Peptides against a protein of PDB entry 1ZZD. Designs and how they scored, part 45

Target 1, 109 residues: chain A of PDB entry 1ZZD
Amino acid sequence: FQVVNPYLLRDLVDLGIWDEGMKQYLITQNGSIQGLPNVPQELKDLYKTVWEISQKTIINMAADRSVYIDQSHSLNLFLRAPTMGKLTSMHFYGWKKGLKTGMYYLRTQ

## One batch from the design tools (peptide; made by RFdiffusion4, then SolubleMPNN)

Design b2_p9_6_s2 (from b2_p9_6 with D4E)
Fold by OpenDDE base, seed 5:
Structure b2_p9_6_s2 (fold): chain B 109 residues (1-109), chain A 9 residues (1-9)
Amino acid sequence: as target 1 above (109 residues)
Amino acid sequence: SVDESLLDV
Protein backbone atom coordinates (compact mmCIF):
# COMPACT_ATOMS: atom_id res chain seq x y z
CA PHE B 1 0.00 0.00 0.00
CA GLN B 2 0.97 3.60 -0.39
CA VAL B 3 2.85 4.88 2.60
CA VAL B 4 3.80 8.29 1.32
CA ASN B 5 1.32 10.82 0.07
CA PRO B 6 2.25 11.66 -3.51
CA TYR B 7 2.08 15.36 -2.81
CA LEU B 8 4.31 14.92 0.20
CA LEU B 9 6.72 13.02 -1.96
CA ARG B 10 6.79 15.89 -4.38
CA ASP B 11 7.49 18.40 -1.67
CA LEU B 12 10.23 16.28 -0.17
CA VAL B 13 11.83 16.01 -3.56
CA ASP B 14 11.59 19.74 -3.97
CA LEU B 15 13.31 20.15 -0.64
CA GLY B 16 16.07 17.92 -1.89
CA ILE B 17 15.81 15.52 0.98
CA TRP B 18 14.13 12.61 -0.73
CA ASP B 19 16.27 9.52 -1.01
CA GLU B 20 16.19 5.89 -0.09
CA GLY B 21 16.96 6.74 3.48
CA MET B 22 14.05 9.10 3.67
CA LYS B 23 11.81 6.50 2.13
CA GLN B 24 12.78 3.97 4.73
CA TYR B 25 12.35 6.53 7.45
CA LEU B 26 8.83 7.30 6.37
CA ILE B 27 7.99 3.63 6.20
CA THR B 28 9.08 3.17 9.77
CA GLN B 29 7.21 6.29 10.78
CA ASN B 30 4.01 5.32 9.00
CA GLY B 31 4.25 8.34 6.78
CA SER B 32 4.85 10.90 9.47
CA ILE B 33 7.23 13.77 8.88
CA GLN B 34 6.65 15.39 12.22
CA GLY B 35 9.98 14.27 13.54
CA LEU B 36 12.06 15.56 10.68
CA PRO B 37 14.17 18.55 11.58
CA ASN B 38 14.81 19.54 8.01
CA VAL B 39 11.17 19.96 7.07
CA PRO B 40 9.49 23.33 7.48
CA GLN B 41 6.78 23.50 10.07
CA GLU B 42 4.34 24.62 7.44
CA LEU B 43 4.71 21.31 5.67
CA LYS B 44 4.42 19.42 8.92
CA ASP B 45 1.16 21.17 9.58
CA LEU B 46 -0.05 20.35 6.13
CA TYR B 47 0.95 16.71 6.03
CA LYS B 48 -0.39 15.30 9.23
CA THR B 49 -1.35 11.68 9.19
CA VAL B 50 -4.69 10.61 10.52
CA TRP B 51 -2.98 9.79 13.77
CA GLU B 52 -1.66 13.28 14.17
CA ILE B 53 -4.86 15.24 13.74
CA SER B 54 -6.92 16.24 16.71
CA GLN B 55 -9.99 14.09 16.82
CA LYS B 56 -11.85 17.07 18.15
CA THR B 57 -11.09 18.83 14.92
CA ILE B 58 -12.32 15.87 12.96
CA ILE B 59 -15.55 15.85 14.91
CA ASN B 60 -15.94 19.57 14.42
CA MET B 61 -15.60 19.19 10.71
CA ALA B 62 -18.10 16.38 10.70
CA ALA B 63 -20.53 18.46 12.68
CA ASP B 64 -20.16 21.31 10.25
CA ARG B 65 -21.04 19.02 7.39
CA SER B 66 -23.95 17.57 9.27
CA VAL B 67 -25.67 20.92 9.33
CA TYR B 68 -26.35 20.70 5.65
CA ILE B 69 -27.08 17.03 5.15
CA ASP B 70 -29.83 14.74 6.27
CA GLN B 71 -27.47 12.14 7.61
CA SER B 72 -24.06 12.54 9.14
CA HIS B 73 -21.19 11.54 6.96
CA SER B 74 -19.32 8.40 7.80
CA LEU B 75 -16.99 9.48 10.55
CA ASN B 76 -13.71 7.68 10.91
CA LEU B 77 -11.65 8.36 13.98
CA PHE B 78 -8.12 7.21 14.59
CA LEU B 79 -6.47 6.67 17.93
CA ARG B 80 -2.92 5.60 18.60
CA ALA B 81 -3.53 4.89 22.23
CA PRO B 82 -7.21 4.65 22.94
CA THR B 83 -8.44 4.95 26.48
CA MET B 84 -11.89 4.65 27.86
CA GLY B 85 -11.80 8.27 28.83
CA LYS B 86 -10.90 9.35 25.38
CA LEU B 87 -13.50 7.13 23.79
CA THR B 88 -16.14 8.47 26.09
CA SER B 89 -15.09 11.99 25.29
CA MET B 90 -15.32 11.29 21.62
CA HIS B 91 -18.80 9.91 21.87
CA PHE B 92 -19.97 12.67 24.13
CA TYR B 93 -18.47 15.40 22.05
CA GLY B 94 -19.98 13.94 18.94
CA TRP B 95 -23.34 13.91 20.60
CA LYS B 96 -22.86 17.41 21.88
CA LYS B 97 -22.13 18.60 18.40
CA GLY B 98 -25.33 17.08 17.14
CA LEU B 99 -23.97 14.26 15.07
CA LYS B 100 -26.75 11.92 14.12
CA THR B 101 -24.50 8.98 13.48
CA GLY B 102 -21.80 9.67 15.98
CA MET B 103 -18.74 7.53 15.75
CA TYR B 104 -19.17 5.32 12.75
CA TYR B 105 -15.73 3.77 12.54
CA LEU B 106 -12.95 3.64 15.06
CA ARG B 107 -9.49 2.70 13.91
CA THR B 108 -6.55 2.04 16.16
CA GLN B 109 -2.89 1.77 15.42
CA SER A 1 -17.36 14.30 33.82
CA VAL A 2 -16.21 14.13 30.25
CA ASP A 3 -12.96 15.86 29.40
CA GLU A 4 -13.10 17.16 25.88
CA SER A 5 -9.43 18.03 25.98
CA LEU A 6 -8.65 14.36 25.63
CA LEU A 7 -9.65 14.64 22.01
CA ASP A 8 -6.59 16.70 21.23
CA VAL A 9 -3.60 14.87 19.88
Scores: peptide ipSAE 0.050, ipTM 0.634, DockQ to the pose 0.851
Fold by OpenDDE base, seed 2:
Structure b2_p9_6_s2 (fold): chain B 109 residues (1-109), chain A 9 residues (1-9)
Amino acid sequence: as target 1 above (109 residues)
Amino acid sequence: SVDESLLDV
């Protein structure tokens, strides 16, 4: 299982902050760099894990790719702390965007 | 009314 995105690894090396300590940190943080003070915000925005990306963005991407595929595809959504409100919003927005699939694979951290 | 802002992480 790959914890660190290879492109992220490259960028961390380019920043000169990659070392064994950084490696261990990322392992403990499940690949997240959001807590690193020495990483530019633009990189934090770029390398969000599945638990950190906006669910709205994920749904938008699913809606976009559904235009190009014939067969129905499942949507994987990741929530750290699911609430009824968030689940309702997720379902509603998915419906609003006209997703062809009614099956959502919900993962909880 | 559903609050779409709840989809933000």
Scores: peptide ipSAE 0.049, ipTM 0.628, DockQ to the pose 0.780
Fold by OpenDDE base, seed 4:
Structure b2_p9_6_s2 (fold): chain B 109 residues (1-109), chain A 9 residues (1-9)
Amino acid sequence: as target 1 above (109 residues)
Amino acid sequence: SVDESLLDV
């Protein structure tokens, strides 16, 4: 797995806060910068990990893409804490949004 | 019914 997004790394370096301690922190946080007080909110909004993005948003984006191309078979969802209810909701919402097929791949943390 | 809010982070 790639822990640090290369663009995030660049921005952290530009901020002057990149060091070995930061690297180790990110490793322990699975790449998340959401808890860092010295990072601007703008960057936090930009660099959400796959676990920090609403799956509804992911489905919405997939549905938008499906207008032009069939991305349904390429849809990957990431769940930090999956439940049966959440899985059901994902399938239902995907159907509701007009995805031709269900979720292709589910990853869990 | 399905609770779509479960899809939110």
Scores: peptide ipSAE 0.048, ipTM 0.613, DockQ to the pose 0.858
Fold by OpenDDE base, seed 3:
Structure b2_p9_6_s2 (fold): chain B 109 residues (1-109), chain A 9 residues (1-9)
Amino acid sequence: as target 1 above (109 residues)
Amino acid sequence: SVDESLLDV
């Protein structure tokens, strides 16, 4: 797996904050820049890892895609700390959003 | 009821 998104790397270099310390930080944080004080919020929003995106947002995106595709995509969900409550909520919200009964893949950190 | 807030990060 790739820890650092190549576009993120580019932007960090453009900001002039890329160095060995930053690299090591990203490795320890599994690519997350959310805790970096010297990174603009815009970039933090742009480069959220799959673990930092609301599952509701992911489901919404999947629902939007489903309008234009015919069961060609499966939904991938990522939970940092999965609970039965979260899983149930994910299932029902997906159903509520009209997702077709295709394949749903749950990944945990 | 299902708590949709659980879907937040």
Scores: peptide ipSAE 0.051, ipTM 0.626, DockQ to the pose 0.801

Design b2_p9_6_s3 (from b2_p9_6 with S1M D4E)
Fold by OpenDDE base, seed 4:
Parts: C-alpha cells; sequence; structure tokens
Structure b2_p9_6_s3 (fold): chain B 109 residues (1-109), chain A 9 residues (1-9)
C-alpha cells in the first residue's frame, strides 16, 4: 500500500503540475520525482524516497540524534540491492559512528 | 577494511 506524501502533493499542486497523469506516474515510480524534468531540483532534493537517500547519511543522522537519547533508536535502513559487503559496511560504519545498535531493521525493495 | 562507499548507493 502506497500513500503519496501530502506535502509533496501540495507542492506539486502549487507548481500547477498535479493531474491524474502525475498521480499515476508517482504510483508507478513508488513516489519518486527524481525523473521529472519539470520539477525544480530543490524539490527533488527535498522529496527523496527512502531508497534514494544514502544509508550513510541515515547512519550519520542517527549518530547525531544518539547524542540526545539514552536508548539507541531502532534504526531502519533501506537497500534496493543488499549485499553481504553492504551489510558488513553498514554494521561497521554504525559501530564506528558510536551507535549502540548498529542496525535494527533492514528493509529491501 | 570496510568500504564505506558501499553505503552511498
Amino acid sequence: as target 1 above (109 residues)
Amino acid sequence: MVDESLLDV
């Protein structure tokens, strides 16, 4: 079940490019707007899907948050094509960044 | 050695 980001919907409406075709496009692209030529880059950067964000960035953000939390957050990582090498790198990088729990949940597409 | 570049994809 997929739900269009309501903020993305609003911004696309504000741009005047929202229509049924756009809706169907987003559904087929799993919410990604990266391939749309008529969308400003700033919005593309803002509305990256979980599959389009570097997991290294996710780990970094988790490490930043960990400074303020006693118990490590249940970190969710998303990989389109997980490999043993990627998983190993994720665990070690998380450890290097000081996360108590390196990876709690791995989601694959 | 861990290849951290693998996390950027």
Scores: peptide ipSAE 0.056, ipTM 0.571, DockQ to the pose 0.753
Fold by OpenDDE base, seed 2:
Structure b2_p9_6_s3 (fold): chain B 109 residues (1-109), chain A 9 residues (1-9)
Amino acid sequence: as target 1 above (109 residues)
Amino acid sequence: MVDESLLDV
């Protein structure tokens, strides 16, 4: 089941743009609002799907968290179009940032 | 050298 983010739903209602058409749009777009011209950019930045977030940012956040844990934690990375170059870059960047395990799970769209 | 720009969406 695909569930709409309840906070996103609230914000869309507050904007007065929530309707059945918007609902169907979100279903079709797998929850993405990036293509909606009537949504403020701030909300678009806030409600990025996993496929729209920079994996570099995810790695940085993981590195920041690693300071507080002794054992390696799971890290999920998401790539819409994985290539050998991207994978290599992810591994090396993760290593450079001091991640103990690096990439634990890779998910593709 | 690794191209870190590839990590951008």
Scores: peptide ipSAE 0.058, ipTM 0.576, DockQ to the pose 0.784
Fold by OpenDDE base, seed 3:
Structure b2_p9_6_s3 (fold): chain B 109 residues (1-109), chain A 9 residues (1-9)
Amino acid sequence: as target 1 above (109 residues)
Amino acid sequence: MVDESLLDV
């Protein structure tokens, strides 16, 4: 089942835009608020779902973390519509960023 | 070369 992010819920309540319609919208949109015109961009940026975050950013963050750890952690990547081109790009970009050898886990919607 | 822009979406 789907659970609404409690922090998102709080912020939407604070904005005064939380109602049953909003709840249903979030459910149908799998938690995404990107399409809501009455939500500030700051909140949209804050509450991006895994499908809305640039995988390039995720790779960058992983590369940054790798500087401080000896053992590499598994990297999870999320693609709404994976293509061979995207997969190839992910692998090469990760390599380019100096990520340690390991397995990348791909999640698809 | 590999198109990194494919990772932005």
Scores: peptide ipSAE 0.054, ipTM 0.595, DockQ to the pose 0.713
Fold by OpenDDE base, seed 5:
Structure b2_p9_6_s3 (fold): chain B 109 residues (1-109), chain A 9 residues (1-9)
Amino acid sequence: as target 1 above (109 residues)
Amino acid sequence: MVDESLLDV
C-alpha cells in the first residue's frame, strides 16, 4: 500500500485542497503533485518523487558525500524508462564525479 | 559517447 508523505499531507491541508479526491489523485499519480494546477511551484519542487528528480543531481549529491566516506554508499537511482544509453551515462557520470563504485541499485517504474 | 543530458528529468 502507498503512504502519503505526512508533510505533503499537512501542506495540502494547509492549502485547503486536501480531500478524498486529492487523496485518490495522489494514489493514481504515485504521490506526484506535479500535475496539480492548484499547488504552488515551491511545493512541487519540494515534493518531487524519486522519478521526478534529475538523476544527475542524485549522482552529484552522492559524489559530494563520498568525499567524507571511505567506501561508496548504497546509491539508488531511478529511471522510468531505462535505456542502455541512460545506464551508460549514469555509470560514466558517476565515475567522472569520483564515485568509488558505480550505481548500486537501479529501480524502474 | 556518453550523453549526460540523458540524466536530466
Scores: peptide ipSAE 0.059, ipTM 0.590, DockQ to the pose 0.843

Design b2_p9_6_s4 (from b2_p9_6, 3 letters changed)
Fold by OpenDDE base, seed 2:
Structure b2_p9_6_s4 (fold): chain B 109 residues (1-109), chain A 9 residues (1-9)
Amino acid sequence: as target 1 above (109 residues)
Amino acid sequence: SVDENDLDV
């Protein structure tokens, strides 16, 4: 598995804050930089993990991909604290966006 | 319809 996004790694190096300590921190944080005080917010917004990015955005991206594929593909959605309401809304949004796949794989942290 | 598979990570 990829813990550190290679582009994130580059940017952290460019910031001069990459070291062994940072590496270990990211490993323990599963790649998240959201808790780092010395990272610009713009980079935090750019480098969100699967648990941090809006799942609506994920659905939108999946819908965009579905335009180019005929076969059903699985959509992985990640929610830290899923509720029935959230799940239902995600399903309806997916339907509204015209996703071809009828199978959603939900992962909970 | 949508099939839902809920798995814990």
Scores: peptide ipSAE 0.015, ipTM 0.361, DockQ to the pose 0.071
Fold by OpenDDE base, seed 1:
Structure b2_p9_6_s4 (fold): chain B 109 residues (1-109), chain A 9 residues (1-9)
Amino acid sequence: as target 1 above (109 residues)
Amino acid sequence: SVDENDLDV
């Protein structure tokens, strides 16, 4: 199981900041570069983990994808700190966006 | 009812 995105690895090498310390840091941070001070913000915006992207975006993408899928698809949602309010909001938003009735998988960090 | 502007996730 590769923790570090291969394209991220390439960009970190190009920045000249890739070393064993960086590797260990990323392992402990589950691939996140958001806390690195020597990484440009544009790369931080590009390389967000599943825990760092908006689940609203995931729902939007799923809704768009469902238009082209015959059978109902399973949706994977990732929440760092799930609350009842967030779960309820996601449920209603997904319904409003016209997602097909189906099972969704909730993962927590 | 929850709209897209109320979604904080």
Scores: peptide ipSAE 0.035, ipTM 0.510, DockQ to the pose 0.478
Fold by OpenDDE base, seed 3:
Structure b2_p9_6_s4 (fold): chain B 109 residues (1-109), chain A 9 residues (1-9)
Amino acid sequence: as target 1 above (109 residues)
Amino acid sequence: SVDENDLDV
């Protein structure tokens, strides 16, 4: 599996901060650059991992897309430590946001 | 893809 996003790799190279140490750091951080002080915030915002994105944001994005498509798509949710309460809340939030009927996939870290 | 950490909700 790919730990480092290829576009992220490119940008890190462009910044001149890509090296073996950076590679090992990213491996240990599961691809996250949020903790790197020498990375611009703009890139941190751009390259948030699925574990660093608000699930509400993901749901909102899915809802926004659903306005423009006829067929519903499956929604993938990513949680580090899901609870039944949180899962229920996300389900109803998605429903409230007007997501069409479909399969929701939960992925845990 | 199917992963061991995947769960249908």
Scores: peptide ipSAE 0.009, ipTM 0.327, DockQ to the pose 0.042
Fold by OpenDDE base, seed 5:
Structure b2_p9_6_s4 (fold): chain B 109 residues (1-109), chain A 9 residues (1-9)
Amino acid sequence: as target 1 above (109 residues)
Amino acid sequence: SVDENDLDV
């Protein structure tokens, strides 16, 4: 898989901070720029990896669109280090938010 | 069991 989003690459180039060192950094960080001090916060917010997006937000979005469909869209959640507690909480939250179907796919890092 | 209000994800 590609480590760097093409649009992120463009923006990093535009910032003048793209080099081999940056490339290697991103590889080690699985594409995350959250730890980079020389990247504007707006870009960090924009280019969150699936592991950095709040899963609660994803559930909220799923709930919102489920209002207009008979069955919830396939919901994929991503957790770095899932625990049974976290998984259960997500399921309960999804239920509470009115999802017609449970979590379809869980991916871990 | 896990409380539904104990969501931190």
Scores: peptide ipSAE 0.037, ipTM 0.484, DockQ to the pose 0.466

Design b2_p9_7_s1 (from b2_p9_7 with V1M D4E)
Fold by OpenDDE base, seed 4:
Parts: C-alpha cells; sequence; structure tokens
Structure b2_p9_7_s1 (fold): chain B 109 residues (1-109), chain A 9 residues (1-9)
C-alpha cells in the first residue's frame, strides 16, 4: 500500500503540475520525482524516497540524534540491492559512528 | 577494511 506524501502533493499542486497523469506516474515510480524534468531540483532534493537517500547519511543522522537519547533508536535502513559487503559496511560504519545498535531493521525493495 | 562507499548507493 502506497500513500503519496501530502506535502509533496501540495507542492506539486502549487507548481500547477498535479493531474491524474502525475498521480499515476508517482504510483508507478513508488513516489519518486527524481525523473521529472519539470520539477525544480530543490524539490527533488527535498522529496527523496527512502531508497534514494544514502544509508550513510541515515547512519550519520542517527549518530547525531544518539547524542540526545539514552536508548539507541531502532534504526531502519533501506537497500534496493543488499549485499553481504553492504551489510558488513553498514554494521561497521554504525559501530564506528558510536551507535549502540548498529542496525535494527533492514528493509529491501 | 570496510568500504564505506558501499553505503552511498
Amino acid sequence: as target 1 above (109 residues)
Amino acid sequence: MVDESLLDV
């Protein structure tokens, strides 16, 4: 079940490019707007899907948050094509960044 | 050695 980001919907409406075709496009692209030529880059950067964000960035953000939390957050990582090498790198990088729990949940597409 | 570049994809 997929739900269009309501903020993305609003911004696309504000741009005047929202229509049924756009809706169907987003559904087929799993919410990604990266391939749309008529969308400003700033919005593309803002509305990256979980599959389009570097997991290294996710780990970094988790490490930043960990400074303020006693118990490590249940970190969710998303990989389109997980490999043993990627998983190993994720665990070690998380450890290097000081996360108590390196990876709690791995989601694959 | 861990290849951290693998996390950027």
Scores: peptide ipSAE 0.056, ipTM 0.571, DockQ to the pose 0.756
Fold by OpenDDE base, seed 2:
Structure b2_p9_7_s1 (fold): chain B 109 residues (1-109), chain A 9 residues (1-9)
Amino acid sequence: as target 1 above (109 residues)
Amino acid sequence: MVDESLLDV
């Protein structure tokens, strides 16, 4: 089941743009609002799907968290179009940032 | 050298 983010739903209602058409749009777009011209950019930045977030940012956040844990934690990375170059870059960047395990799970769209 | 720009969406 695909569930709409309840906070996103609230914000869309507050904007007065929530309707059945918007609902169907979100279903079709797998929850993405990036293509909606009537949504403020701030909300678009806030409600990025996993496929729209920079994996570099995810790695940085993981590195920041690693300071507080002794054992390696799971890290999920998401790539819409994985290539050998991207994978290599992810591994090396993760290593450079001091991640103990690096990439634990890779998910593709 | 690794191209870190590839990590951008």
Scores: peptide ipSAE 0.058, ipTM 0.576, DockQ to the pose 0.787
Fold by OpenDDE base, seed 3:
Structure b2_p9_7_s1 (fold): chain B 109 residues (1-109), chain A 9 residues (1-9)
Amino acid sequence: as target 1 above (109 residues)
Amino acid sequence: MVDESLLDV
């Protein structure tokens, strides 16, 4: 089942835009608020779902973390519509960023 | 070369 992010819920309540319609919208949109015109961009940026975050950013963050750890952690990547081109790009970009050898886990919607 | 822009979406 789907659970609404409690922090998102709080912020939407604070904005005064939380109602049953909003709840249903979030459910149908799998938690995404990107399409809501009455939500500030700051909140949209804050509450991006895994499908809305640039995988390039995720790779960058992983590369940054790798500087401080000896053992590499598994990297999870999320693609709404994976293509061979995207997969190839992910692998090469990760390599380019100096990520340690390991397995990348791909999640698809 | 590999198109990194494919990772932005």
Scores: peptide ipSAE 0.054, ipTM 0.595, DockQ to the pose 0.717
Fold by OpenDDE base, seed 5:
Structure b2_p9_7_s1 (fold): chain B 109 residues (1-109), chain A 9 residues (1-9)
Amino acid sequence: as target 1 above (109 residues)
Amino acid sequence: MVDESLLDV
C-alpha cells in the first residue's frame, strides 16, 4: 500500500485542497503533485518523487558525500524508462564525479 | 559517447 508523505499531507491541508479526491489523485499519480494546477511551484519542487528528480543531481549529491566516506554508499537511482544509453551515462557520470563504485541499485517504474 | 543530458528529468 502507498503512504502519503505526512508533510505533503499537512501542506495540502494547509492549502485547503486536501480531500478524498486529492487523496485518490495522489494514489493514481504515485504521490506526484506535479500535475496539480492548484499547488504552488515551491511545493512541487519540494515534493518531487524519486522519478521526478534529475538523476544527475542524485549522482552529484552522492559524489559530494563520498568525499567524507571511505567506501561508496548504497546509491539508488531511478529511471522510468531505462535505456542502455541512460545506464551508460549514469555509470560514466558517476565515475567522472569520483564515485568509488558505480550505481548500486537501479529501480524502474 | 556518453550523453549526460540523458540524466536530466
Scores: peptide ipSAE 0.059, ipTM 0.590, DockQ to the pose 0.842

Design b2_p9_7_s3 (from b2_p9_7, 3 letters changed)
Fold by OpenDDE base, seed 1:
Structure b2_p9_7_s3 (fold): chain B 109 residues (1-109), chain A 9 residues (1-9)
Amino acid sequence: as target 1 above (109 residues)
Amino acid sequence: MVDESDLDV
């Protein structure tokens, strides 16, 4: 089942734009509000889905986290439109950032 | 070719 981010729900209610249509929109858009013209940019920046976050940022956070983990951790990566170029870039960038050799999980939209 | 820009959404 699909759930709406409760904090996003609250903010949409506070904006007075929450209704059944908005609910259905979020379901069809997998929680994304980036396409909504009546939502402030500040909220769009705050509520980005995993498909809307730069994977470079994800890799950076993983590299920072790996310093405090004894065993190699699995990295979850999300690509909206995977290409060989993106996969290769992710591999080399992760290596460049000093990630321990390990398995990563690739999810596609 | 490796391009870090490919990691941007």
Scores: peptide ipSAE 0.046, ipTM 0.459, DockQ to the pose 0.844
Fold by OpenDDE base, seed 4:
Structure b2_p9_7_s3 (fold): chain B 109 residues (1-109), chain A 9 residues (1-9)
Amino acid sequence: as target 1 above (109 residues)
Amino acid sequence: MVDESDLDV
């Protein structure tokens, strides 16, 4: 089940490019707007799907948040094509960044 | 083996 990001929907409406075709496009692209030529780059950067964000960046953000919490938040990582090498790297990098809980949830597409 | 580049999607 997929739901279009309501903020993305709003911005696309504000741009005047929202229509049924755009809706169907987003559904087929799993919410990604990266391939749309008529969308400003700033919006593409803002509305990256979880599958388009570097998991290294996610880990970095989690590490930044951990400064303010006793127990590390449950970290959800998303990989399109997980490999043992990637998983090992994720665990090690999380440890290197000082996360108390390395990887709690791994989600694959 | 750890390669941090593997974390870049």
Scores: peptide ipSAE 0.043, ipTM 0.431, DockQ to the pose 0.878
Fold by OpenDDE base, seed 3:
Structure b2_p9_7_s3 (fold): chain B 109 residues (1-109), chain A 9 residues (1-9)
Amino acid sequence: as target 1 above (109 residues)
Amino acid sequence: MVDESDLDV
C-alpha cells in the first residue's frame, strides 16, 4: 500500500491545501506533487519522488560519499522508462565520477 | 552514444 510522506502531509496542511481531493491526487500520482500548481516550487523540490530525482544527482551524491568511506556502498537508481541508452549512460557516468567497483541496483516503475 | 542528459529524466 501507499503511504503519504508525513512531512509532506504536514507541509500541505500548513499551506492549507490539504483535503480529501489532495489525498486522492497524491494516491493517483504515487506521491508526486510536481503537477500541483498551488504548491510552492521549494516544496516540489523538497519532495521529489525517486522517479523525479535526476539519476545524475544520485550518482554525484554517491561519488561524493565514496570519498569518505573505505568500502563501496550499493547504489540504487530509479528509472521510469529505462532504455539501453540510459543504462549505458548511467554506467559510464558512474565510472567517470570515480565510483568504486560494485553493483548498481536498477529499480523501475 | 553516451548522453548524460539521459540521466536527468
Scores: peptide ipSAE 0.047, ipTM 0.483, DockQ to the pose 0.754
Fold by OpenDDE base, seed 2:
Structure b2_p9_7_s3 (fold): chain B 109 residues (1-109), chain A 9 residues (1-9)
Amino acid sequence: as target 1 above (109 residues)
Amino acid sequence: MVDESDLDV
């Protein structure tokens, strides 16, 4: 099942650009609106999919959360084109940021 | 060398 972000749906309706074509577009694009020329950049920045968010930012957020938890929590990272260099960088950066676990759950597109 | 820029999309 693919579910459109309800907030994105609302904003697209408010913009008056929501229709069946837009719905089908979002389905085919896995929810991404980055390729839509008629969507303001601010909304594109707001509604980034997991593949469009900087994983460095994700690690930072995880590090911020880690100070409040005792047990290691799972961290999902998403890379479109993973390389050994990127993987190594992820692990080292996570460690540098003080994450309790260096084992991330990697997903690839 | 580890490059943190690799973490940016």
Scores: peptide ipSAE 0.045, ipTM 0.437, DockQ to the pose 0.844

Design b2_p9_7_s4 (from b2_p9_7, 3 letters changed)
Fold by OpenDDE base, seed 4:
Structure b2_p9_7_s4 (fold): chain B 109 residues (1-109), chain A 9 residues (1-9)
Amino acid sequence: as target 1 above (109 residues)
Amino acid sequence: SVDESDLDV
């Protein structure tokens, strides 16, 4: 699965903080850099927006697939009033349910 | 340059 946005990868490399540990961290965080103390806030803001847009796509795809009834119900609620928190939660939920390919859309941003 | 292989998971 592709978890890291190519632009994010570039920026992390430019910062000199990209390594195998960072890669594994991002995998566990589904590409989120929001919790990293060594990343400038400007980058967090930039990729928060990009990630949010991609999360909407992930949610839409998950909703279309509707592999689990509980997931479908939760997806419907999130789409009505999407917030960063809801999108993040849905992404993690989808990941747990096997919707790991959704992160592919981060690359298109 | 970015190593594209780092994007593979």
Scores: peptide ipSAE 0.013, ipTM 0.264, DockQ to the pose 0.023; fails the geometry check
Fold by OpenDDE base, seed 5:
Structure b2_p9_7_s4 (fold): chain B 109 residues (1-109), chain A 9 residues (1-9)
Amino acid sequence: as target 1 above (109 residues)
Amino acid sequence: SVDESDLDV
């Protein structure tokens, strides 16, 4: 699968930091640029991987969508290291936000 | 217990 988002690639090239080393770094980091000191924070915020997005934010987005449909859209959540507590929190928060359906899909890294 | 704070990244 594609490790590097094509738009991210473009921006890294524009920054002049794209090279084989960067490529290998991204591979090892599963596409994350969060740890790169030479990348502007703006880009880090823009190019968060699914593993780096707040689960709360994802749930909020799902809740917003659910306002206009009979059932919530498929909610996909991504966790690096899921715990029962984390899952419970996710479920509860989803419920609290008025999701008509619970978590549909959970993926772990 | 449910802790909503742990949902933040």
Scores: peptide ipSAE 0.053, ipTM 0.547, DockQ to the pose 0.850; fails the geometry check
Fold by OpenDDE base, seed 3:
Structure b2_p9_7_s4 (fold): chain B 109 residues (1-109), chain A 9 residues (1-9)
Amino acid sequence: as target 1 above (109 residues)
Amino acid sequence: SVDESDLDV
């Protein structure tokens, strides 16, 4: 799999901070730039990995999309070290937000 | 990272 988002790579190059050290750092961090002190917060916000985004945010986004989609959208959830309680909460929150009963995919890191 | 408190429902 690709660790570095192509657009992120471009932006890091534009910032002049891309080098072999940065590449190795990103590999060890699974593409995360959140810990980099020399990256603007705007980019950190833009390039959050799927593991760094709030699951509520993901669900909210899915719910927002579902308003305009008829049974054609599937929800993908990504979790680090999921617990049964968290999974249940995610399911209930999705239901509460009015997500249609489609395919829900859970991915675990 | 994903916080467990993120999904308090």
Scores: peptide ipSAE 0.041, ipTM 0.498, DockQ to the pose 0.173
Fold by OpenDDE base, seed 2:
Formats: structure tokens, C-alpha cells, sequence
Structure b2_p9_7_s4 (fold): chain B 109 residues (1-109), chain A 9 residues (1-9)
């Protein structure tokens, strides 16, 4: 299992900040660069992990896919700290977006 | 009432 996105690795090398320390840091952070002070915000926005990306965006992408798929597909949602409110919001927003499947795989960090 | 802003991480 790859902890570091290969494109992220390239960009970190291009920034000149890739080293063994950075590698170990990313391992401990599950691939997240959000806490790095020497990384531009644009890269942080680009390389959000599945735990950092907006759940709304994930649902939107799933809804977009469902338009072109006749068979049911599952939606994977990743939550760092799930709350009842957030789960409810995801459910209703998914419904609002017209997802064809009620099957949600919830992953908790 | 469902607040869609809860989906922001």
C-alpha cells in the first residue's frame, strides 16, 4: 500500500524538500501534507487525502458517476471523526443528489 | 434540518 502519492512525491522533490525525514513524516501522517509549513497551500489543496477531501465533493463525484452506470455501485465515505450530524448530512445529501445506491461503505480513521 | 456544511472536512 502506497502512503505517498507518486505525483505528490514528484512535487515534493521539485520543491527540494523530499528526504528521509519527509518520508517518515508522511508515513506517520498517513500521506497528509496539510501540516507541513513549507508546502504551498495550492499543493495542500491539490493533495488532500481521502480523509481531508470534502465529503460533499465525494458525493458529487459519486452522483456524477451514477448517471452513466446502470448497475448499482457503492459509495465509499471516509470520516476521521464521524458524528450523527455528519452521517445524517451525508445520507440526505446523497439522497438529494439522486444516488442510485443506498449502499455506503463508511471508513473511520 | 440537515446542514450540508457538515460535509466539509
Amino acid sequence: as target 1 above (109 residues)
Amino acid sequence: SVDESDLDV
Scores: peptide ipSAE 0.051, ipTM 0.528, DockQ to the pose 0.795

